# Peptides against a protein of PDB entry 3T6J: the designs that were tried, part 21

Target 1, 375 residues: chain A of PDB entry 3T6J
Amino acid sequence: PIVESYIGFIESYRDPFGSRGEFEGFVAVVNKAMSAKFERLVASAEQLLKELPWPPTFEKDKFLTPDFTSLDVLTFAGSGIPAGINIPNYDDLRQTEGFKNVSLGNVLAVAYATQREKLTFLEEDDKDLYILWKGPSFDVQVGLHELLGHGSGKLFVQDEKGAFNFDQETVINPETGEQIQSWYRSGETWDSKFSTIASSYEECRAESVGLYLCLHPQVLEIFGFEGADAEDVIYVNWLNMVRAGLLALEFYTPEAFNWRQAHMQARFVILRVLLEAGEGLVTITPTTGSDGRPDARVRLDRSKIRSVGKPALERFLRRLQVLKSTGDVAGGRALYEGYATVTDAPPECFLTLRDTVLLRKESRKLIVQPNTRLE
Target 2, 372 residues: chain A of PDB entry 3T6J as posed
Amino acid sequence: PIVESYIGFIESYRDPFGSRGEFEGFVAVVNKAMSAKFERLVASAEQLLKELPWPPTFEKDKFLTPDFTSLDVLTFAGSGIPAGINIPNYDDLRQTEGFKNVSLGNVLAVAYREKLTFLEEDDKDLYILWKGPSFDVQVGLHALLGHGSGKLFVQDEKGAFNFDQETVINPETGEQIQSWYRSGETWDSKFSTIASSYEECRAESVGLYLCLHPQVLEIFGFEGADAEDVIYVNWLNMVRAGLLALEFYTPEAFNWRQAHMQARFVILRVLLEAGEGLVTITPTTGSDGRPDARVRLDRSKIRSVGKPALERFLRRLQVLKSTGDVAGGRALYEGYATVTDAPPECFLTLRDTVLLRKESRKLIVQPNTRLE

## One batch from the design tools (peptide; made by RFdiffusion4, then SolubleMPNN)

Design b1_p9_4_s1 (from b1_p9_4, 7 letters changed)
Fold by OpenDDE base, seed 5:
Structure b1_p9_4_s1 (fold): chain B 375 residues (1-375), chain A 9 residues (1-9)
Amino acid sequence: as target 1 above (375 residues)
Amino acid sequence: MTGVVYFDP
């Protein structure tokens, strides 16, 4: 088998300032069959990048073809096992030297192992569909998230010699209609500038890219979905995201006004964006469970994903990218923290919903390291 | 910048 590994201080999710890496390591085996799908995605990446909702001037100047591999993890040391990885975590290196993407396939499989009777916050009519397509849709999401999420966008930089990596005279900010007024100076990085929101903000951007691009027929075709199956995969992917946004409330600490998990915060933000879109796209309804205790249901109107959801996400995603590219920390923080704020304001009453989420919380899944032997 | 997707809790 083809074995891959990495080790070191890699991910900075546990650093409040997003700078210091946590010590992590894994050993994994390449899943050739699943890797083939990601290879097809890579082959289409340059074209798909053009579908993202920002001007080419806000995208990388040159496409560097990355590697993308599906891995079955044998051993993972760290505080949490990811479903996907994009490395290195330095924007300058990603833009100039390239990057590698991996999907941790068997980790995804664990996430798919949900018993129907334990599946919370979904309408009964959605449960079977959700169970059927959660896995495949998540494969799509992870692929897009890593490759075209983390792998997309340009940072405007002035180097130590005073040279810009963009034309100051011709590049226009699509949000303001004006020339670019801010950028990263020498020594400034995404993490150093955006600090406490950097990780979750970037995850939110990447997740949004996934949702946005999964609507593209070519993406579904790459993953082998056509017709009704493709539409179901799209639906379940979006449904999973809005559900995740609700579940995310578990990771909010009201007394400290902070989030404990960057991805979950990101998912909550996306939920807020889609709720703001209105028009019946997303509905969260408090209910009473069969046990007589509080429950809730999330509904996503499939017919409104493209008409309502996509435009809302497009606008939001563009704003995320523009603010990131220009190093506009004030604007970025205002936008992101605005959507990340958790209050008990109606109609959603998120703090009350949080109580419901906690009440319905399932036991944390245990991931067991497999044993291997020679045959 | 981080490049990881965590699985659902």
Scores: peptide ipSAE 0.039, ipTM 0.772, DockQ to the pose 0.725; fails the geometry check
Fold by OpenDDE base, seed 4:
Structure b1_p9_4_s1 (fold): chain B 375 residues (1-375), chain A 9 residues (1-9)
Amino acid sequence: as target 1 above (375 residues)
Amino acid sequence: MTGVVYFDP
């Protein structure tokens, strides 16, 4: 078998300032069969990058073909086990030297372990569909998240010699219609500049790319979905995201006004964006469970995904990218923290919903490293 | 960066 591993101070999610990496490592075996789908995704990456809602001037100057491999993890040492990885985490290196993507296939498979009776916050009519397509939709989401999320976009930089990596005279900010007015100076990085919001902001961008591009027929085709199946995968992917946004409230600490998990904060932000879109796209309804205690239902109108959801996400995603590219910390913080704010304001009453989320919390799942053998 | 997915907690 082909064995892959990595080790080091890699992810900075546990650093409040997004700077210091946590020591992490894994050993995994390549899943050749599943890797084939991701190879097809890589083959289409250059074209799919053009489908993202920002001008080419905000995308990498040169497409560097990355590796993308599906891995079955034998051991993972860290505070959390990811479903996918994109490394290195330095944006400057990503755009100049390239990057590598992996999908942790057997981690993704944990999604299949959820029992129907334990599936919270979904309509009964959605539960079977959700269970059926959660796994496949995760493959799509993770692939897009890593390859075209983390793997997309350009940072505007002025180097130590004063040279720019963009044409100051011709590049236009699509949000303002003006020339570029801010950039990264020599020595400035994404994490150093955006600090406390950097990790969650980037995860939000990557998750948004996944939702946005999963609507593209070519993407679904790459993963082997057509017709009604493709539409169901799309629906479940979006449904999973909005549900995750609700579940994310577990990781918010009201007393400290802070988030304890970057990805969950990102998912809450996306939920807020889609709720803001209105028009019945997403509805969260407080209910009473069969036990007489508070419950809730998340509803996503699949017929509104393309007409309402996509345009809302397009605008939001473009803003995320533009603010990232230009190093506009003030604008980026204002945008992101605005959506990341948790209050008890109607109609959602998120703080009240948080109580419901905590009440309905299931016992923590323990992930145990697998064994492999020849039979 | 990693895509950490949490299921029903």
Scores: peptide ipSAE 0.037, ipTM 0.766, DockQ to the pose 0.466; fails the geometry check
Fold by OpenDDE base, seed 2:
Structure b1_p9_4_s1 (fold): chain B 375 residues (1-375), chain A 9 residues (1-9)
Amino acid sequence: as target 1 above (375 residues)
Amino acid sequence: MTGVVYFDP
């Protein structure tokens, strides 16, 4: 078998300022069959990057073909096991040197195991479809999230010699219609500049890229989905995201106004964006469970994903990228923290919903280190 | 530096 490993101070999720890495390591075996799907995605990456909702001037100047491999994890040392990884965790290096992507296949497989009777917050009519397509939709989302999410976008930089990596005279900010007025100076990085919101903001951007690009027929074709199957995969991917946004409330601490998980905060932000779009796209309805205790249902109108959801996500995703590229911390913080705010304001009453989420909380899944055998 | 990973909820 082909063995891959990495070890070191890699992920900074446990650092409130997003700067100090946690010591982490894994040993994994390459899954050749699953890797082939991601290789096809890599082959289309340069073309798919052009579908993202920002001008080419806000995208990387040169496409650097990355690696993308599906891995079966034998051992993982760290505070949590991811479903996918994009490294290195430096935007400048991704932009100039390239990057590597991995999908942790056996981690995803464990996550796919859901019993229908334990599936919370979905309409009964959606449960079977959700169970059927959750796995495939996650493969799509992870692939897009890592490769075209974290792997996309340009940072505007002035180097130590005063040179810019963009044309100051011709590049226009699509949100303002003006020339670029802010950038990263020498020594400034995404993490150093955006600090407390950097990790969650970037995860939100990557998740949004996944939702946005999964609507493209070419993406679904790469993963082997066409016709009705492709539409079901799209629907379940979006449905999973809005459900995740509700589940995210578990990781919010009201007393400290703090989020404890960057990805879950990101998913809540996306939920807020899609709720703001209105027009019946997303509905969260408080209910009463069979036990007489509070419950809730999330509904996503399939027919409005492209007409209402896509435009809303497009605008939001473009704003995320523009603010990131220009190093506009004030604008970025205002945008992101605005959507990340949790209140009990009607009609959603998110703090009340949080109580419901906690009440209906599922047991935490545990991943146990596997063994290998010769056959 | 930053965590660039995907976690399934």
Scores: peptide ipSAE 0.039, ipTM 0.750, DockQ to the pose 0.528
Fold by OpenDDE base, seed 1:
Structure b1_p9_4_s1 (fold): chain B 375 residues (1-375), chain A 9 residues (1-9)
Amino acid sequence: as target 1 above (375 residues)
Amino acid sequence: MTGVVYFDP
């Protein structure tokens, strides 16, 4: 088998300031079949990047073809095992040298192991579709998240010699209609500027890219979905995200007004964005379970994904990118923290919903032992 | 830069 591994100070999710890496390591075996699908996505990446809702001037100047591999993890050492990875985590290197993407396939498989009777917060009519398509939709989402999410966008930089990596006279901020007024100075990085929100903000951007681009027929075709299947994959992917946004409340600590998991915070933010879009796109309804205790249901109107959801996500995603590119920390923090705020204000009453989420919490799924077969 | 991973606990 083809073996891949990494080890070192890699991910900074446990650093409140997003700068210090946690020591991690894994050994994994390449899943050739799934890797081939991701390679097809890579082959389309340059074109798909153009579908993102920002001007080319806010995208990387040069497309660097990355690697994308699906891995079955044999062993993982760290505080948490991810489903996908994009490295290096240094924007300068990503822009000049390239990057690598991996999907930890057997980690994803664990996430899919939820039994129907234990599946929380979904309408009964959605459960079968969800079970059927959660896995495939996650493959799509992870691929897009890593490759085109984390792998996209440009930081406007003034280097140590005073030179800019963008034309100050011609590049226009699509949100303001004005020339670029802020950028990263020499020595400034994404993490150093955005600090406490950097990790979650970036994850939110990447997740949003996934949702946005999964609507593109070419993406679904790459993964082998057409017709009704493609539409179901889209629906389940979006449904999973809004559900995840609700589940995310588990990782919020009201007493400290903080989030304990960057990806979950990101998913909550996306939920808030889609709720704000209104028009019946997303509805969270408190209910009473058969046990007489609080429950909830998340509903996503399939017919409004493209008409309501996509435009809302487009606007939000563009704002995320523009603020990131320009190093506008004040604007970025205002935007992101605004959506990340958890209160008990009506109509959502998120703190009350959090209690419901905690009440319905199931045991965390764990990978006990990988099962790898030789061909 | 922040860690770049997809995580779904």
Scores: peptide ipSAE 0.041, ipTM 0.764, DockQ to the pose 0.523; fails the geometry check

Design b1_p9_4_s2 (from b1_p9_4, 6 letters changed)
Fold by OpenDDE base, seed 5:
Structure b1_p9_4_s2 (fold): chain B 375 residues (1-375), chain A 9 residues (1-9)
Amino acid sequence: as target 1 above (375 residues)
Amino acid sequence: MTGTVFFDP
């Protein structure tokens, strides 16, 4: 088998400032069969990047074809096992040297294991569909998240010699209509500049890219979905995201006003964006479970994903990218923290919902390390 | 960066 590994101080999710890496290491085996769909996505990546809701001037100058491989993890040493990885973590290297994407296939498989009777916060009519398409939708989301999420966007930089990697005279900020007024200076990085919000902000951008691009017919075709199946995959992907936004409340600590998980914070932000869009797109309804205890239901109106959801996400995603590209920390923080705030204000009453989420929490699944044999 | 992380609470 083809063995892949990585080791070192790589991910900074546990650093409050998003800069210092935690020691991680894994050993994995390449799953050739599962890698094929990601290879197809890579083949279309350059074209799909053009579908992202920012001007080409805010995208990488040159497309660098990355690797994308599905891995079956044998062992993972770290505080958490991801579903996918995009490396390196240096934006400058991503722009100039390229990057690699991996999907942790067997980790995803664990996530696919859903039990209908234990599936919380969904309407009964959605449960079977959700169970059926959760796995396939995850494949789509992870692929887009890694390749076209983390793999997209340009940072405007002035190097040590004072040279810019963008034309100051012609590049226009689509949000302001003005020339670019801020950028990264020598020694400044995404993480160093955006600090406490950097990790979650970037995950939010990547997740948003996934939701946004999964609406494109070519994406679903790449993953082998057509017709009604494609629409169901889209629906379940969006449904999963809004549900995840609710579940994310578990990882918020009200007493400290902080989030304990970057991806979950990101998902909550997306939920807030889609709720703000209104028009009945997303509805969260407190209910009473069969046990007489608090419960909740998340409803996503399928018919409004494209008409209401997409435009809202487009505007939000563009703004995320523009603020990232220009190194506008003040604007970025204001935007992101605004959506990441958790209060008990009506109509959502998120702090109350958090209590419901915690009440309905199940025991975390155990991920068991496999054995291998030489034949 | 690690991509999407799924937690099964």
Scores: peptide ipSAE 0.038, ipTM 0.773, DockQ to the pose 0.583; fails the geometry check
Fold by OpenDDE base, seed 2:
Structure b1_p9_4_s2 (fold): chain B 375 residues (1-375), chain A 9 residues (1-9)
Amino acid sequence: as target 1 above (375 residues)
Amino acid sequence: MTGTVFFDP
């Protein structure tokens, strides 16, 4: 078997300032069959990058073909096991040197296991469809999240010699209609500049890329879905995200006005964006469970994903990228923290919903690390 | 970046 490993101070999720990495390491075996699936996505990456909702001037100047492998994890040391990995964790290196993507296949397989009777916050009519397509839709989301989420976009930089990596005379900010007014100076990075919001903001961008691009027929074809199956995968992927946004409230600490998990904060932000779109796209309804205690239901109108959801996500995702590219910390913080704010304001009453989420909390999934055997 | 983690707890 082909063995892959990495060890070092890699991820900074536990650093409040998003800068200091914690020690992490894994040993894994390459799943050749599953890796072939992601290689097809890599082959289409350059074309799919053009579908993202920002001008080419805000995308990488040169496409660098990355690796993408599916791994079965044998051992993992760290604070948490991811579903996917994109490295290195430096945007400047990603755009100049390239990157590698990994899907942790056996971790995903464990995540797919859900019992219908324990599935919370979904309408009964959605449960069977959700169970059927959660796995496949998650594969699509992870692939897009890593390859075209973290692997996309350009940072505008002025180097130590005063040279710009963009044409100041011709590049226009699509949000303002003006020339570029801000950029990263020498020594400034995404994490150093955006600090406390950097990790969650980037995860939100990557998740949004997944939702946005999963609507593209070519993406679904790469994963082997066409016709009604493709539409079901899209629906379940979006449904899973809005449900995740509700579940995310578990990781908010009201007393400190702080989030304890970057991905969950990101998913809540996306939920807020889609709720703001209105028009009946997303509905969260407080209910009473069979036990007489508070419950809730999330409903996503399938027919409005393309007409209402996509335009809302397009605008939001473009703003995320433009603010990131230009190093506009003030604008980026205002945008992101605005959507990340949790209050008890009607109609959603998120703090009250948080109590419901905690009440209906599922047991934390545990991953027991496997072993190998000779056959 | 570690990318997507579990949607469910």
Scores: peptide ipSAE 0.035, ipTM 0.754, DockQ to the pose 0.596; fails the geometry check
Fold by OpenDDE base, seed 3:
Structure b1_p9_4_s2 (fold): chain B 375 residues (1-375), chain A 9 residues (1-9)
Amino acid sequence: as target 1 above (375 residues)
Amino acid sequence: MTGTVFFDP
């Protein structure tokens, strides 16, 4: 078998300022079959990048073909086990040197071992479909999230010599219609500028890319889905995201007005964006469970994903990217924290919903390291 | 960056 590993100070999710890496490591075996799908995605990456909702001037100047591998993890040492990884974590290096992506396939498989009777917050009519397609849809989401999410976009930079990596005279900010007014100076990074929101903001961008691009027929084809199956995968992917946005409330601490998990905060933000879109796209309804205690139902209107959801996500995703590219911390913080704010304001009453989420919370799954053998 | 982490609590 092909073995991959890494070790070192890599991920900064535990740093409140998003800068200092946590020491972690893994040993994994390559899943050749799933890796082949991701290689096909890589082969289409240059074209798919053009489908993202920002001008080419906000995308990397030169496409650098990355590696993408599906891994079955044998051992993982760290505070949390990811579903996917994109490295290096420095945007400048991603732009100039390239990057590598991995999907932790067996981690994904474990995460989706949910019993139907324990599946919370979904309509009964959606449960079987959700169970059937959660795994496959998540493979799609992770692939897009890593490769075309984290792997996309350009930072505008002025180097130590005063040279710009963009044409100040011709590049136009698509949100303002004006020339670029801000950029990263020498020594400034995404993390150093956006600090406390950097990690979650970037995860939100990557998740949004996944939702947005999973609507593209070529993506579904790459993963082997056609016709009704492809549409079901899309539906379940979006449904999973809006459900995750509700579940995310577990990781909000009202007393401290903070989030304890960057990805969950990101998912809540996306939920808020899609709720704001209105038109019956997403509905969260408080209910009473069979036990007589509070419950809730999340409904996603499949027929409105493309007509309502996609445009809303497009606008939001473009704003995320433009603010990131230009180093507009004030604008970025205003946008992101606005959607990340949790109040008890109607109609959603998210703080009340949080109580429901906590009430319906299940015991955290234990992930046990596997062994392997040659046959 | 570490990618998506899903929790189904």
Scores: peptide ipSAE 0.036, ipTM 0.778, DockQ to the pose 0.601; fails the geometry check
Fold by OpenDDE base, seed 4:
Structure b1_p9_4_s2 (fold): chain B 375 residues (1-375), chain A 9 residues (1-9)
Amino acid sequence: as target 1 above (375 residues)
Amino acid sequence: MTGTVFFDP
């Protein structure tokens, strides 16, 4: 078997300022069969990058073909087990030297092992479909999230010699219609500049890329889905995200007005964006469970994903990227924290919903190390 | 950067 590993101070999610990495490591075995799908995705990456809703001037100058491998994790030492990884976590290195992507395949499989009766906040009619397609849709999402999410976009930089990595005269900010007015100075990084919102903001961008690009027929084809199956995968992927946005409330601490998990905060932000789109795209309805206690239902109108959801996400995603590229911390913080704010304002009443989420919380899964054997 | 799996809480 092909063995892969990594170790070091890698992820900074546990640092409130997003700068200090947590020491982690893993040992894994390559899953050759699943890796083939991701290789196909890599083969299409250069073209798919052009489908992202920002000008080429905001994308990497040179496409560097990354590696993408599906891994079966034998041991993972860290505070959390990811579904996918994109490294290194330095944007400057990503755009100049390249990056590597991995999908933790057997970790993804654990996520699929939800019993129907334990599926909270879904309509009964959606549960079977959700169970059927959660796994496949999640594979799509993770692949896009890592490769084309974290692997996309350019930071505008002025180096120590005063040289710019972009043409100041010709590059136009698509949001303002003006020339670029801000950038990263020498020594400034994404994390150092965006600080407290950097990790969650980037995860939100990557998740949004996944949702946005999963609508592309080529993406679904790469993963082996066509026709009605492709549409179901899309629906479940979006449904999973909006549900996750509701579940995310568990990780919000009202007393401190803070989030305890970057990815969950990101998912809540996406939920807010899609709710803002209106037109019946997403509906969260408080209900009463069979036990007489508070419950809720999330509804996603499949027919409005492309007509309502996609345009809303497109605009939002473009703004995320433009603000990131230009190092506009003020604008980025205003945008992101606006969507990340949790109040009890109607119609959603998120703080009340949080109580419901906590009430319906299921027991924590215990993930144990797998075994390998020869048969 | 990593993508955290979707687990029910």
Scores: peptide ipSAE 0.034, ipTM 0.781, DockQ to the pose 0.489

